# Peptides against a protein of PDB entry 2N1D: the designs that were tried, part 29

Target 1, 169 residues: chain A of PDB entry 2N1D
Amino acid sequence: EVKVKIPEELKPWLVDDWDLITRQKQLFYLPAKKNVDSILEDYANYKKSRGNTDNKEYAVNEVVAGIKEYFNVMLGTQLLYKFERPQYAEILADHPDAPMSQVYGAPHLLRLFVRIGAMLAYTPLDEKSLALLLNYLHDFLKYLAKNSATLFSASDYEVAPPEYHRKAV

## One batch from the design tools (peptide; aimed at target 1 K11 L80)

Design b1_p20_4_s2 (made by RFdiffusion4, then SolubleMPNN; from b1_p20_4, 7 letters changed)
Fold by OpenDDE base, seed 1:
Structure b1_p20_4_s2 (fold): chain B 169 residues (1-169), chain A 20 residues (1-20)
Amino acid sequence: as target 1 above (169 residues)
Amino acid sequence: MDEAAEALAKAFEEIRAELE
């Protein structure tokens, strides 16, 4: 298994996110105020503002594209708690062709990085390529940690209505 | 830098192919 280290600042958020949904029976408000697409765009712009060369800019764009695609593939099957499944079904019914990176936000994006290590273990990457990829993934996670105050908030969750509880049984 | 950028692009392409 390939280890992707989650910043210590973000680990408590993963616990809070889990608690809000599984114990407090709340749902993340969808569509997100700041979706995954916008977060990745902000990251790319942040990296560009740091004086990157054309080659570095290209690499950042590929990282963003890769994270986005990986998120869109994994969200529905791997990143949702059972309590969130009815909400996801409603989103699919209302927006069948919309990528989930345009619907979901930072909390679900962070969940992706809990799973990505295992997936990388099955990818036939040479040591150098894997090291480069890991460096960029960790760089992105550091960015999330740096902006955690604006990206992660319990106020983005709300108590599920009674009708939802009936569907979630 | 060129080699690094190309390697990263290749890596993500392989990852996407594996997930699809």
Scores: peptide ipSAE 0.061, ipTM 0.646, DockQ to the pose 0.025
OpenDDE base, seeds 2, 3, 4, 5: peptide ipSAE 0.041, 0.041, 0.038, 0.052; ipTM 0.649, 0.634, 0.639, 0.632; seed 5 fails the geometry check

Design b1_p20_4_s3 (made by RFdiffusion4, then SolubleMPNN; from b1_p20_4, 10 letters changed)
Fold by OpenDDE base, seed 5:
Structure b1_p20_4_s3 (fold): chain B 169 residues (1-169), chain A 20 residues (1-20)
Amino acid sequence: as target 1 above (169 residues)
Amino acid sequence: MDAAAEELEALFEEIRKELE
């Protein structure tokens, strides 16, 4: 298995996110005020501002595109708690053609990195390419950690209404 | 989907235990 290490600074948030959804029966407010697309764009711009070479900039763009694609593929089937399924169904009904990276935000994006390692194990990448990819993924996670105060907040969640509880699995 | 959701919850439960 390919191991993607989550920064220690972000592990507590994963627990808080889990608690808010599964124990406190809250939902992340959708559509996100800052969606995955925006977060990835900010990261790319951040990397550009650091004076990277043209080659490094290209690599960042590829990594951003890859993260976005994996997120859009995995969100519905891999990254949701049971309690979130009715909300996801509503999103699909209201936004059938929208990629989930335009709807969901930082908490769900962070969940991707808990699961992405197993998916990467099935990708036909040579050792060098995989190492480079992992480096960028870890770099992105460090970026999330650095900006965690603005990206992760319990105020982005709301208590699910009673009618939601009745249809929640 | 059910199996995936259960696996996700299990993973985060492990993280929770790690932090305790």
Scores: peptide ipSAE 0.260, ipTM 0.852, DockQ to the pose 0.819
OpenDDE base, seeds 1, 2, 3, 4: peptide ipSAE 0.127, 0.064, 0.056, 0.248; ipTM 0.783, 0.703, 0.734, 0.794

Design b1_p20_4_s4 (made by RFdiffusion4, then SolubleMPNN; from b1_p20_4, 9 letters changed)
Fold by OpenDDE base, seed 1:
Order: sequence, then C-alpha cells, then structure tokens
Structure b1_p20_4_s4 (fold): chain B 169 residues (1-169), chain A 20 residues (1-20)
Amino acid sequence: as target 1 above (169 residues)
Amino acid sequence: MDENEAALERLFEEIRQELE
C-alpha cells in the first residue's frame, strides 16, 4: 500500500464533511461553485507563477491530468456516502456526458486522497516515478490546506428536503 | 460500491478517533 499523508489542517474537515452528510443529513450543493477542474487549474497556474522550468511545468500538468482522471473514475463508486447516492443519480440524469470533475468540488476531491493510495499501489510506476508523483500529490494537498478557508465551508452544504429523505437510506 | 463506501467511512472514523 502507498500511503498519502493528509495535512493535519484538513483532517478535521474530513470529519466535518462526514458529519454534515451522514449525521446531519445535509448535501453539498451541486453543481459546485468551484469545481474540481477549476481547483486543479488554479493549482497549475500557481505552480507556473512560481517560475518553474518547462520540464517542471509539464510535470505539473501531467499530475493535474492524473488527479482529474482518478477523480472522474472513482467519484461514483468510491467517494460517496449512501446518503449522497440519490443526488448522484440526479446529477447523472441532468449531466449525462459531463465529467464529475466539472460538477463536484473540493470536499469530494479531498476524499479522493484518502483512497488514492491503494490505487497507486497497482499502477505500473517505477520507484522514481512513484516518489515524484507522491511529492506532487503532497504538494497539491499542501496547496489545498493553504487555501482551505476558501475551498472548504459548511455553508456549501444544505439540509436535504423531506422528499430526498424518502429516497435515501 | 458498498464495500468501498464502508472502507471510506472506516478511514474517516479512524481520523475522528485520532482527533479525540
């Protein structure tokens, strides 16, 4: 197993996110005000502004593309709580051809990093490439932590209506 | 999906326990 360390600043948010949905029966507002695509774009631009070489810039773009791909593959099957399933079904009906990275936001993106380690263990990457990837993933997580005040907020959640409760377990 | 969801919840529960 490949371990991806979550910054201490973001661990409480993962608990809050879990509590908001599973215990308080709230839903993250969709489509997200700031979706995963935009977050990744902001990160890439941030890294570019730091004066990276062409090679480093290319690497950042590849990492961003990889994170996006993993998110889109894993969101529906691994990153949702049971209470969120009816909402996901509605999203699929309303946006059948849209990548989920264009619909969901920072909280669900953060959930990815709780599970991505297991997936990376099965990727055909050599030790050097894996180490480099992990460095970028941790760098990205630090970026999320640095911008957590604007990316993670309980105000982005709302109480699910009574009709929704009838559909959800 | 159910198995993956359960795993996710277990991980979050572990984090919660660490914060207590």
Scores: peptide ipSAE 0.084, ipTM 0.725, DockQ to the pose 0.781
OpenDDE base, seeds 2, 3, 4, 5: peptide ipSAE 0.061, 0.064, 0.060, 0.060; ipTM 0.706, 0.714, 0.706, 0.683

Design b1_p20_5 (made by RFdiffusion4)
Pose (drawn by RFdiffusion4):
Structure b1_p20_5 (pose): chain A 169 residues (1-169), chain P 20 residues (1-20)
Amino acid sequence: as target 1 above (169 residues)
Amino acid sequence: EEEEEELIEEIQEELGSAAE
């Protein structure tokens, strides 16, 4: 199976997010302003601002769109805990206009790369095509971890009260 | 490093449980 190193800079964050959901019994029931699509656009324009190009412009643009669609096909199904089901229906009902790539903010973005490596093991392309994919994915994760101090806000996870657990049982 | 890998495997196994 494909072995992909998830940024060790973000591993503490991955465990932190998991620790908050499971151990700390905290849930993310609110729309974050720092959202996945905004970070995707920020990274997409970042590559352009350093070197204004046409050939790489659409390359970064559609790869970012690829992450967007990849995230959309996994977010509520593959990137979500069973304990986040209540907050999912809650946020979806309260804010039916807002996309999930926005409301769940940056902490849920890292989950995509964790599961996409597994699913891409069942769809094995050659090393070269996969290398270009992982190249840009790791490049994004490099930038992601670089600005992660002002990027992730796991502190918004609030402990779910017993009354709220009634929606999980 | 081995412990970190075990934790990541655990997180990977628990992710996507919302689809069960």

Design b1_p20_5_s1 (made by RFdiffusion4, then SolubleMPNN; from b1_p20_5, 8 letters changed)
Fold by OpenDDE base, seed 4:
Structure b1_p20_5_s1 (fold): chain B 169 residues (1-169), chain A 20 residues (1-20)
Amino acid sequence: as target 1 above (169 residues)
Amino acid sequence: SAEWEEELAEILEALGSAAE
């Protein structure tokens, strides 16, 4: 199986995110103040500012596009805890046809990377392509780790109201 | 670490099974 290694700096956050939602019954504030689209855009710009060649920039753009696509496809089915389902339903109702990368933020994006490895294992990629992709995914995760103080905060969550609890199955 | 792998397993289980 393809394993995407999570930076040590982000491991505690994944646990905290899990705890905030599942144990503390909180919800990430939506729409995100900084959505996935903006995070990916910032990453792309960051990479471009680092003196990358044209080919490297192209690769970054492709990776960003890929991450965005994977996120948008997987969010609703694979990246939500049970407690978040009513919120997701509300988002779909309020934002029809909007990609979830414009609604959700860093915590949910990070969740993608605990799942993406398994999906990549079934993707018909040659060894070289897979290695390159993994390198960029790890590079992106490193970027998230470097910016974790601004991207991940418990203050972006709020206690779900009583009426929400009644909606939760 | 083994501790992280256990925590990751719990996260994956919660996401996969829609458990709270």
Scores: peptide ipSAE 0.533, ipTM 0.887, DockQ to the pose 0.466
OpenDDE base, seeds 1, 2, 3, 5: peptide ipSAE 0.528, 0.517, 0.517, 0.529; ipTM 0.887, 0.884, 0.877, 0.890

Design b1_p20_5_s2 (made by RFdiffusion4, then SolubleMPNN; from b1_p20_5, 11 letters changed)
Fold by OpenDDE base, seed 5:
Structure b1_p20_5_s2 (fold): chain B 169 residues (1-169), chain A 20 residues (1-20)
Amino acid sequence: as target 1 above (169 residues)
Amino acid sequence: DEAWEKELAEILAALGSASE
């Protein structure tokens, strides 16, 4: 098993996110004010501004591309709670060709990292490549933790209307 | 962290329901 360790700062948010949706019956506002694409772009720019070598910059870009791809593949099947399914259906209807990384934001991106470890276990990567990837994934998670005050907020959620509850059974 | 592992298990179980 490949384990991706979640920073301590982000563990409470995952619980709050879970509670907001599954217990409080709230929905994350979509499309996100700051979507996954934007978050990843900010991370890449952040790494670039720190004076990394060209090789390190290339690696960051590849990791960003990989995270984006995994997110877009896994969002619909792996990263949603049951209560969010009607909302996802509406998103697909309104934006049929848009990648979900342009619609969803930080909370759903963070959910990826509780699932990605299991997915990587089935990915044909050698030990060195996997270790390098894991290092960058943890680096990205540290970035999310550092910026958690601006990326994660309960104010980005709204109480679902009664008509939504009827179709979210 | 036993408390976190319990919460994580619940989160993972709940996320799995989306594909059902």
Scores: peptide ipSAE 0.560, ipTM 0.898, DockQ to the pose 0.749
OpenDDE base, seeds 1, 2, 3, 4: peptide ipSAE 0.557, 0.550, 0.552, 0.554; ipTM 0.894, 0.896, 0.894, 0.893

Design b1_p20_5_s3 (made by RFdiffusion4, then SolubleMPNN; from b1_p20_5, 7 letters changed)
Fold by OpenDDE base, seed 4:
Structure b1_p20_5_s3 (fold): chain B 169 residues (1-169), chain A 20 residues (1-20)
Amino acid sequence: as target 1 above (169 residues)
Amino acid sequence: SEEWERELEEILEALGSAAE
């Protein structure tokens, strides 16, 4: 299998995120104050500011595009806890044509990286290409870790209202 | 760590159950 290493700093957050949703029955506030598109844009700009060559910039852009695509494809089917399903349904109703990368934020983006490894294992990428992709994914995760104080906060979650609990089976 | 691996498995299991 393809293993995507999660930075040590982000491991506790994944647990907290899981706990907030599944145990404390809270919901991440949507639409996100800082959505996935914005996070990826910031990352791309960050990489460009570090003096990357044109080729490296192209690679970063491709990685960003890939992450966005995977996120948008996987969010609804792979990256939500059961308790979040009613919220997702409401989002789809309110934003039928909007990519989820414009609605969801850092916590859900981070969840992608616990799933993406398994998905990449079935890609037809050669070993060299896969290694390169993994390096970029790890680089992005390091970026998330570096900015974790601003990207991940329990204050972005709120207790679901009673009427929501009735919808959430 | 072993603890993290267990927690990760719980997360994956929870996400998996929701995907069904």
Scores: peptide ipSAE 0.552, ipTM 0.895, DockQ to the pose 0.689
OpenDDE base, seeds 1, 2, 3, 5: peptide ipSAE 0.536, 0.533, 0.546, 0.550; ipTM 0.871, 0.871, 0.895, 0.896

Design b1_p20_5_s4 (made by RFdiffusion4, then SolubleMPNN; from b1_p20_5, 7 letters changed)
Fold by OpenDDE base, seed 3:
Structure b1_p20_5_s4 (fold): chain B 169 residues (1-169), chain A 20 residues (1-20)
Amino acid sequence: as target 1 above (169 residues)
Amino acid sequence: SEEDERRLEEILAELGSAAE
């Protein structure tokens, strides 16, 4: 199994995110004010501004592209709670051709890293390549932790209307 | 904490657990 460690600073947020959705019956406001594409772009620019070499910059870009792709593939099938399914269906109906990285935001992106390890286990990467990838994934998670105050907020959620409850439960 | 780890385990179990 490929283990992706979530920073301790972000674990409480995963719990809060879970609680907001499953227990408080709230929904993350969509489309996200700051979507996954934007977060990844900010990370790439952050790494660039720190004076990385061309090779390191290329690696960051590849990692960003990979995270985006994994997110877009996995969001609908692995990163949603049951209560969020009707919302996702509505998003698909309204934006059938839009990648979910342009719709969803930081909370769902963080959920990716809870599941991505299992997906990477089935990816034909040699040990060195996998280790390098994991290093960048952890680096990105550190970035999320550093910016958690601006990326993760309960104010980005709202109470689902009664009509939604009838569809979701 | 112990409580956090238990809660995260529940999160892992619930993500993607339901169809549309």
Scores: peptide ipSAE 0.124, ipTM 0.767, DockQ to the pose 0.671
OpenDDE base, seeds 1, 2, 4, 5: peptide ipSAE 0.118, 0.112, 0.116, 0.122; ipTM 0.772, 0.762, 0.769, 0.768

Design b1_p20_6 (made by RFdiffusion4)
Pose (drawn by RFdiffusion4):
Structure b1_p20_6 (pose): chain A 169 residues (1-169), chain P 20 residues (1-20)
Amino acid sequence: as target 1 above (169 residues)
Amino acid sequence: TDAEEALDEAMEEIAEEYEE
């Protein structure tokens, strides 16, 4: 199976997010302003601002769109804990206009790369095509971890009260 | 679901690697 190193800079954050959901019994039931699409656009424009190009412009643009669609096909199914089911239906009902790539903010973005390596093991392309994919994915994760101090806000996870657990049982 | 269990297992593996 494909071995992909998830940024060790973000591993503490991954464990932190998991720790908050499972151990700390905290849930993310609110729309974050610092959302995945905004970070995607930020990274997409970042590559352009350093070196204004046409050939790489659409390349970064569509790869970002790829992450967007990849995230959309996994967010509510593959990137979600069973304990997040109540908050999912809640946020979806309260804010039916807002995309999930927005309301769940940056903490849920890292989950995509964790699961996508596994699913791409069942769809094995050659090393070269996969290398270009992982190249840009790791490049994004490099930038992601670089600005992560003002990027991720796991502190928004609030402990789910017993009345709220009624929606999980 | 299998997907939620798989995510949890992947996070446990990452937690073990981090603790080492």

Design b1_p20_6_s1 (made by RFdiffusion4, then SolubleMPNN; from b1_p20_6, 9 letters changed)
Fold by OpenDDE base, seed 2:
Structure b1_p20_6_s1 (fold): chain B 169 residues (1-169), chain A 20 residues (1-20)
Amino acid sequence: as target 1 above (169 residues)
Amino acid sequence: SMAEEELAKMMEEIEKEYKE
């Protein structure tokens, strides 16, 4: 098993996110004010501003592209709680061709890193490439932690209406 | 669903670690 360590600063948020949805019956407001695409773009720009060489810039872009792809593939099948499924179905019905990285935001992106380790275990990467990838993933998670005040907020959630609650249960 | 069950289990584990 490939282990992706979540920063300690972000673990409480994962719990709060879980609680907001599963216990308090709230939903993350969609489309996200700051979507996954934007977050990844900001990260890439942040890395570029720190004086990365052309080769390092290429690597960052590849990692960003990979995270985006994994997110878009995994969101609907692996990253949603049961209570969120009607919301997801509505999004798909209204925007069938929209990548979910343009709809969802930081909380769901963070959930990806809880599950991505298992997926990477089946990815045919040599040890050196895997180590490099893991380093970038951890670097990205550190970036999320540093910017957590602007990326994660309970105010981005709202109590689901009674109509939603009835169809979700 | 299987995905929800796994997520719940993972979140429970995270919560345990956070409370310790």
Scores: peptide ipSAE 0.051, ipTM 0.698, DockQ to the pose 0.761
OpenDDE base, seeds 1, 3, 4, 5: peptide ipSAE 0.062, 0.045, 0.058, 0.040; ipTM 0.707, 0.711, 0.707, 0.700; seeds 1, 3, 4 fail the geometry check

Design b1_p20_6_s2 (made by RFdiffusion4, then SolubleMPNN; from b1_p20_6, 8 letters changed)
Fold by OpenDDE base, seed 1:
Structure b1_p20_6_s2 (fold): chain B 169 residues (1-169), chain A 20 residues (1-20)
Amino acid sequence: as target 1 above (169 residues)
Amino acid sequence: SAAEEELAELMEEIEKEYAE
């Protein structure tokens, strides 16, 4: 098993996210004001601004591309609570060709790292390559933790309307 | 610590609620 460690600073947010959706019956506002694509772009620019070599820049870009791909593959089937299913269906109907990384934001991106470890266990990466990838993933998570005040907020959620409750279980 | 263990247990519960 591949273990991706979530920073202790971000674990409380995952609890709040869970509470907002499942207990308070709120929904993250979509499309996100700051989507996953934007977050990853900011991270890449942040890393490049620290004076990385060309090889390091290439590695960052590959990691960003990988995170985006995993997110787009896993969002609909791995990262949603049951209460969010009607919202997801509406997004698919309204934006059938849009990648979910352009619709969803930081909370759902963070959920990816709860599940990505299991997926990485099935990748054909050698031990050294996997270790390098894990280092970058942890680095990215540290970036999220550093910017958590601007990326994670309960104000980005809203109470689901009555008609939504009728569609939900 | 006990607090860390409680959080870990809650996180495990949260993970099980994904993809329902």
Scores: peptide ipSAE 0.312, ipTM 0.846, DockQ to the pose 0.066
OpenDDE base, seeds 2, 3, 4, 5: peptide ipSAE 0.285, 0.285, 0.294, 0.296; ipTM 0.835, 0.834, 0.838, 0.837

Design b1_p20_6_s3 (made by RFdiffusion4, then SolubleMPNN; from b1_p20_6, 9 letters changed)
Fold by OpenDDE base, seed 4:
Structure b1_p20_6_s3 (fold): chain B 169 residues (1-169), chain A 20 residues (1-20)
Amino acid sequence: as target 1 above (169 residues)
Amino acid sequence: SPAEEELARLMEEIEREYRE
């Protein structure tokens, strides 16, 4: 198994996100005010501003592209709680051709890193490539932790209406 | 679904760990 270390600063948010959805029956406001695409773009720009070489910049872009790809593939099947299914169905109906990275935001992106480790274990990457990828994933998570105050907020959630509850049982 | 349940289980594990 490939383990992706979640920063200690973000673990409480993962639990809070889970609690907001499953226990408090709230929903993350969609489309996200700051979607996954924008978060990844900000990260790439942040890395660029740190004076990285061209090679490092290219590597960051590839990692960003990879994260986006995995997110778009895994969101619908791996990253949602049962209570979020009606919302997801509505999103698909309203935006059938839009990648989910343009709809969802930081909380769902963070969930990816809880699940991605198991997926990476079956990737045809050699040991060195996998280690490099993991380093970038950890670096990205550190970035999320650094910006957690602006990326993660309970105010981005709203109480689901009664009619939603009937659909989500 | 199994995937939804697995996600929940992982969060429960995280909650248990950081609340200790």
Scores: peptide ipSAE 0.591, ipTM 0.929, DockQ to the pose 0.808
OpenDDE base, seeds 1, 2, 3, 5: peptide ipSAE 0.543, 0.577, 0.568, 0.581; ipTM 0.918, 0.925, 0.923, 0.926

Design b1_p20_6_s4 (made by RFdiffusion4, then SolubleMPNN; from b1_p20_6, 6 letters changed)
Fold by OpenDDE base, seed 4:
Formats: structure tokens, sequence, C-alpha cells
Structure b1_p20_6_s4 (fold): chain B 169 residues (1-169), chain A 20 residues (1-20)
């Protein structure tokens, strides 16, 4: 299997995210105040500001594009808890053509990296390419960890209304 | 779904690891 190491700093948030939704019956506020597209853009700009060469910048852009694509593909089928399904259905109904990277935010993006490893195991990449990709994914995760105080907050969640609970059963 | 269950199970494992 392909292992994507989650930084220790982010593991507590994954637990909190899980708890907020599954046990406290809260929902992440949508559309996200800071969506996945914005987070990835900030990361790309951050990498650029670190003095990367043109080749490195290109590589970062490709990685960002890849993360975005994987997120948009996986969000609806792989990254949601059962309690979030009615919310997702509403989003699809209201914004049928919008990529989910423009709707969802950091918590769901982080969930991607919990699940992406299994998918990468079947990706037709040679060993060197896979290693390079993993390095970038880990680098991005480190970026998320560094900015975790601003990216992850329980205040971005809200208690689901009673009518929502009926839909989620 | 199976995917949802898998995600929840993984999160539970992470929680267990964190609480140890």
Amino acid sequence: as target 1 above (169 residues)
Amino acid sequence: TEAERALEEMMEEIKKEYEE
C-alpha cells in the first residue's frame, strides 16, 4: 500500500472533525469561507515565495492541479460521513456544475489525504514518480500543519437544524 | 456506503491512536 503520513499536528483535528460531525451532529459551513481552491492557491504562492526555480514552480502547479482533481473526484463518494450526505445533496442541487473544490474547505481537503493512499496504490506511476508525488503531498500536509490554526476551527461548523436530522436518518 | 464506513473506521483508528 501507499502510505501518506499525516502530520501529528493534524491528527487531533481529524478527530475533532469526526467528532463535530458524527457525534455532535454539526455541519461544516458551506460554501466554505476559504475553499480548497483558495488553500491550494495559497500553497502555490507560498512555494513560489520560497524562491523555487521555474521547474519547481511548474511541479508545484502540477501537484496543486492533481490534488484539486482528486478532491473533486473523491469528495462526493469517498470523503463524506453519512451525516453530511443531505448537505452534499443540497449543494449538488443548488450548484450542479460547480467543482467541490470551490465549495468545501480545509477539513474535507485533509480527509482526502487519509484516503488518497489507497487510490495511489493503483495509479500507474513508476517508483520515482510516485516517490516524487508523495514528497509533494507530504510537503503540502506540512503546509497545512503550519497553518492549522487558521485553516481548522470548530467555529466553521454549525449545529444542524432539526429538519436536517430527519433527512440524515 | 462502504467508503463512508471506511472513512469513519480510519478516523476511529486515528482517535484511538491519539488517545493512547
Scores: peptide ipSAE 0.249, ipTM 0.831, DockQ to the pose 0.792
OpenDDE base, seeds 1, 2, 3, 5: peptide ipSAE 0.205, 0.120, 0.112, 0.111; ipTM 0.812, 0.743, 0.762, 0.750

Design b1_p20_7 (made by RFdiffusion4)
Pose (drawn by RFdiffusion4):
Structure b1_p20_7 (pose): chain A 169 residues (1-169), chain P 20 residues (1-20)
Amino acid sequence: as target 1 above (169 residues)
Amino acid sequence: EEEEEEELIEEIQEELGEAD
């Protein structure tokens, strides 16, 4: 199976997010302003601002769109804990206008790369096409970890009260 | 420490997607 190194800079954050959901019994039930699409656009424009190009412009642009659609096909199904089911229905009902790639903010973005390596093991392309994909994915993750101090806000996870657990049982 | 981090990440991968 495909071996993809998830940024070790973000591994503490991955464990932190997991620790908050499972161990700390905290849930993310609020819309974040620092959202995935905004970070995607920020990275997309970042590559352009350093070197204004046409050939790489659309390349970054559609790869970003690829991450957007990849995230959309996994967010509520493959990138979600069973304990996040209550907050999912809650946020979806309270804010039916807002996309999930926005309300769940940056902490849920890292989950995409964790699961996409497994699913892409069942759909094995050659090393070269996969290398270009992982190239841009790792490049994004490099930038993601670089600005992660002002990017991720796991502190918004609040401990789910017993009354709220009634929606999980 | 690196082996423990890898084990935790494997656990996280196993527990992600349970909402499906």

Design b1_p20_7_s1 (made by RFdiffusion4, then SolubleMPNN; from b1_p20_7, 8 letters changed)
Fold by OpenDDE base, seed 1:
Structure b1_p20_7_s1 (fold): chain B 169 residues (1-169), chain A 20 residues (1-20)
Amino acid sequence: as target 1 above (169 residues)
Amino acid sequence: MEEEMERRIEEILKELGSAA
């Protein structure tokens, strides 16, 4: 098992996100004002601005690409609450060829890191490579925590309309 | 409080990925 530690600053948001969706029956507004692609791009640029060497910059780009890939693979099957399923179906109908990293935003990206540990356990990475990857993932999570005030907001959610409630179980 | 938070995260893990 691979354990990804979530910063304490972000754990309350995971609970708020859960509450907004499951208890308050709200939905994250889609498409996101700031999608996953944009967040990852900002992170990469942030790391670049700190004077990384060519090798370190390359590593950051690989990590960004990996996070994006995992997100796009896992979003539909592992990162949604039951109440969000009708919304996801609508997104697929309207944007059948678009990667979900271009549609969804920070809250769903954070959910990835709750689940990604189990997926990493099945990767063919050796111990040293996995440790390096985990270091970058933790670094990225720290970046999210540092920018949490701009990335996570209840105002990005909205009450689901009556017609949505009728089709949502 | 920390233990309560961890329990809530565990519940989140159980609920994520649920089908309609």
Scores: peptide ipSAE 0.448, ipTM 0.896, DockQ to the pose 0.737
OpenDDE base, seeds 2, 3, 4, 5: peptide ipSAE 0.447, 0.431, 0.446, 0.439; ipTM 0.897, 0.893, 0.897, 0.894

Design b1_p20_7_s2 (made by RFdiffusion4, then SolubleMPNN; from b1_p20_7, 7 letters changed)
Fold by OpenDDE base, seed 4:
Structure b1_p20_7_s2 (fold): chain B 169 residues (1-169), chain A 20 residues (1-20)
Amino acid sequence: as target 1 above (169 residues)
Amino acid sequence: EKEEMEKKIEEILEALGEAA
């Protein structure tokens, strides 16, 4: 099994996110004010600004692309709580051709890293490549932790309206 | 506290991906 270590600073947020959705019956406001694409772009720019070699920059771009791809593939099937399903259905109806990385934001992106380890366990990556990927994923998570005050806020959630509750399981 | 946190993370892991 591939273990992706989530920074201790972000674990409380995962719990808060979980609580907001599943217990308090709130929804993350969509489309996100700052979507996954934007977060990844900021990360890439951050890495580039710190002075990287061409190879390092290439690696960052590949990691960003990979995270985006995994997110877009996994969001609908792996990264939603049951209560969020009606919202997702509405998003699909309103934005049928939009990648979910343009709709969802930091909380859902963070959820990816709860699940991605299991997915990576079945990838045909050699040990060296996997280690490198994991290092970058951890680096990205550290970036999220560093910027957690601006990326994660309960104010980005709202109480689901009564009509939503009626159709939500 | 850490143990409780890990338990909650496990609950999150299990809860994600559930169908409506």
Scores: peptide ipSAE 0.543, ipTM 0.915, DockQ to the pose 0.764
OpenDDE base, seeds 1, 2, 3, 5: peptide ipSAE 0.542, 0.537, 0.531, 0.531; ipTM 0.914, 0.913, 0.912, 0.912

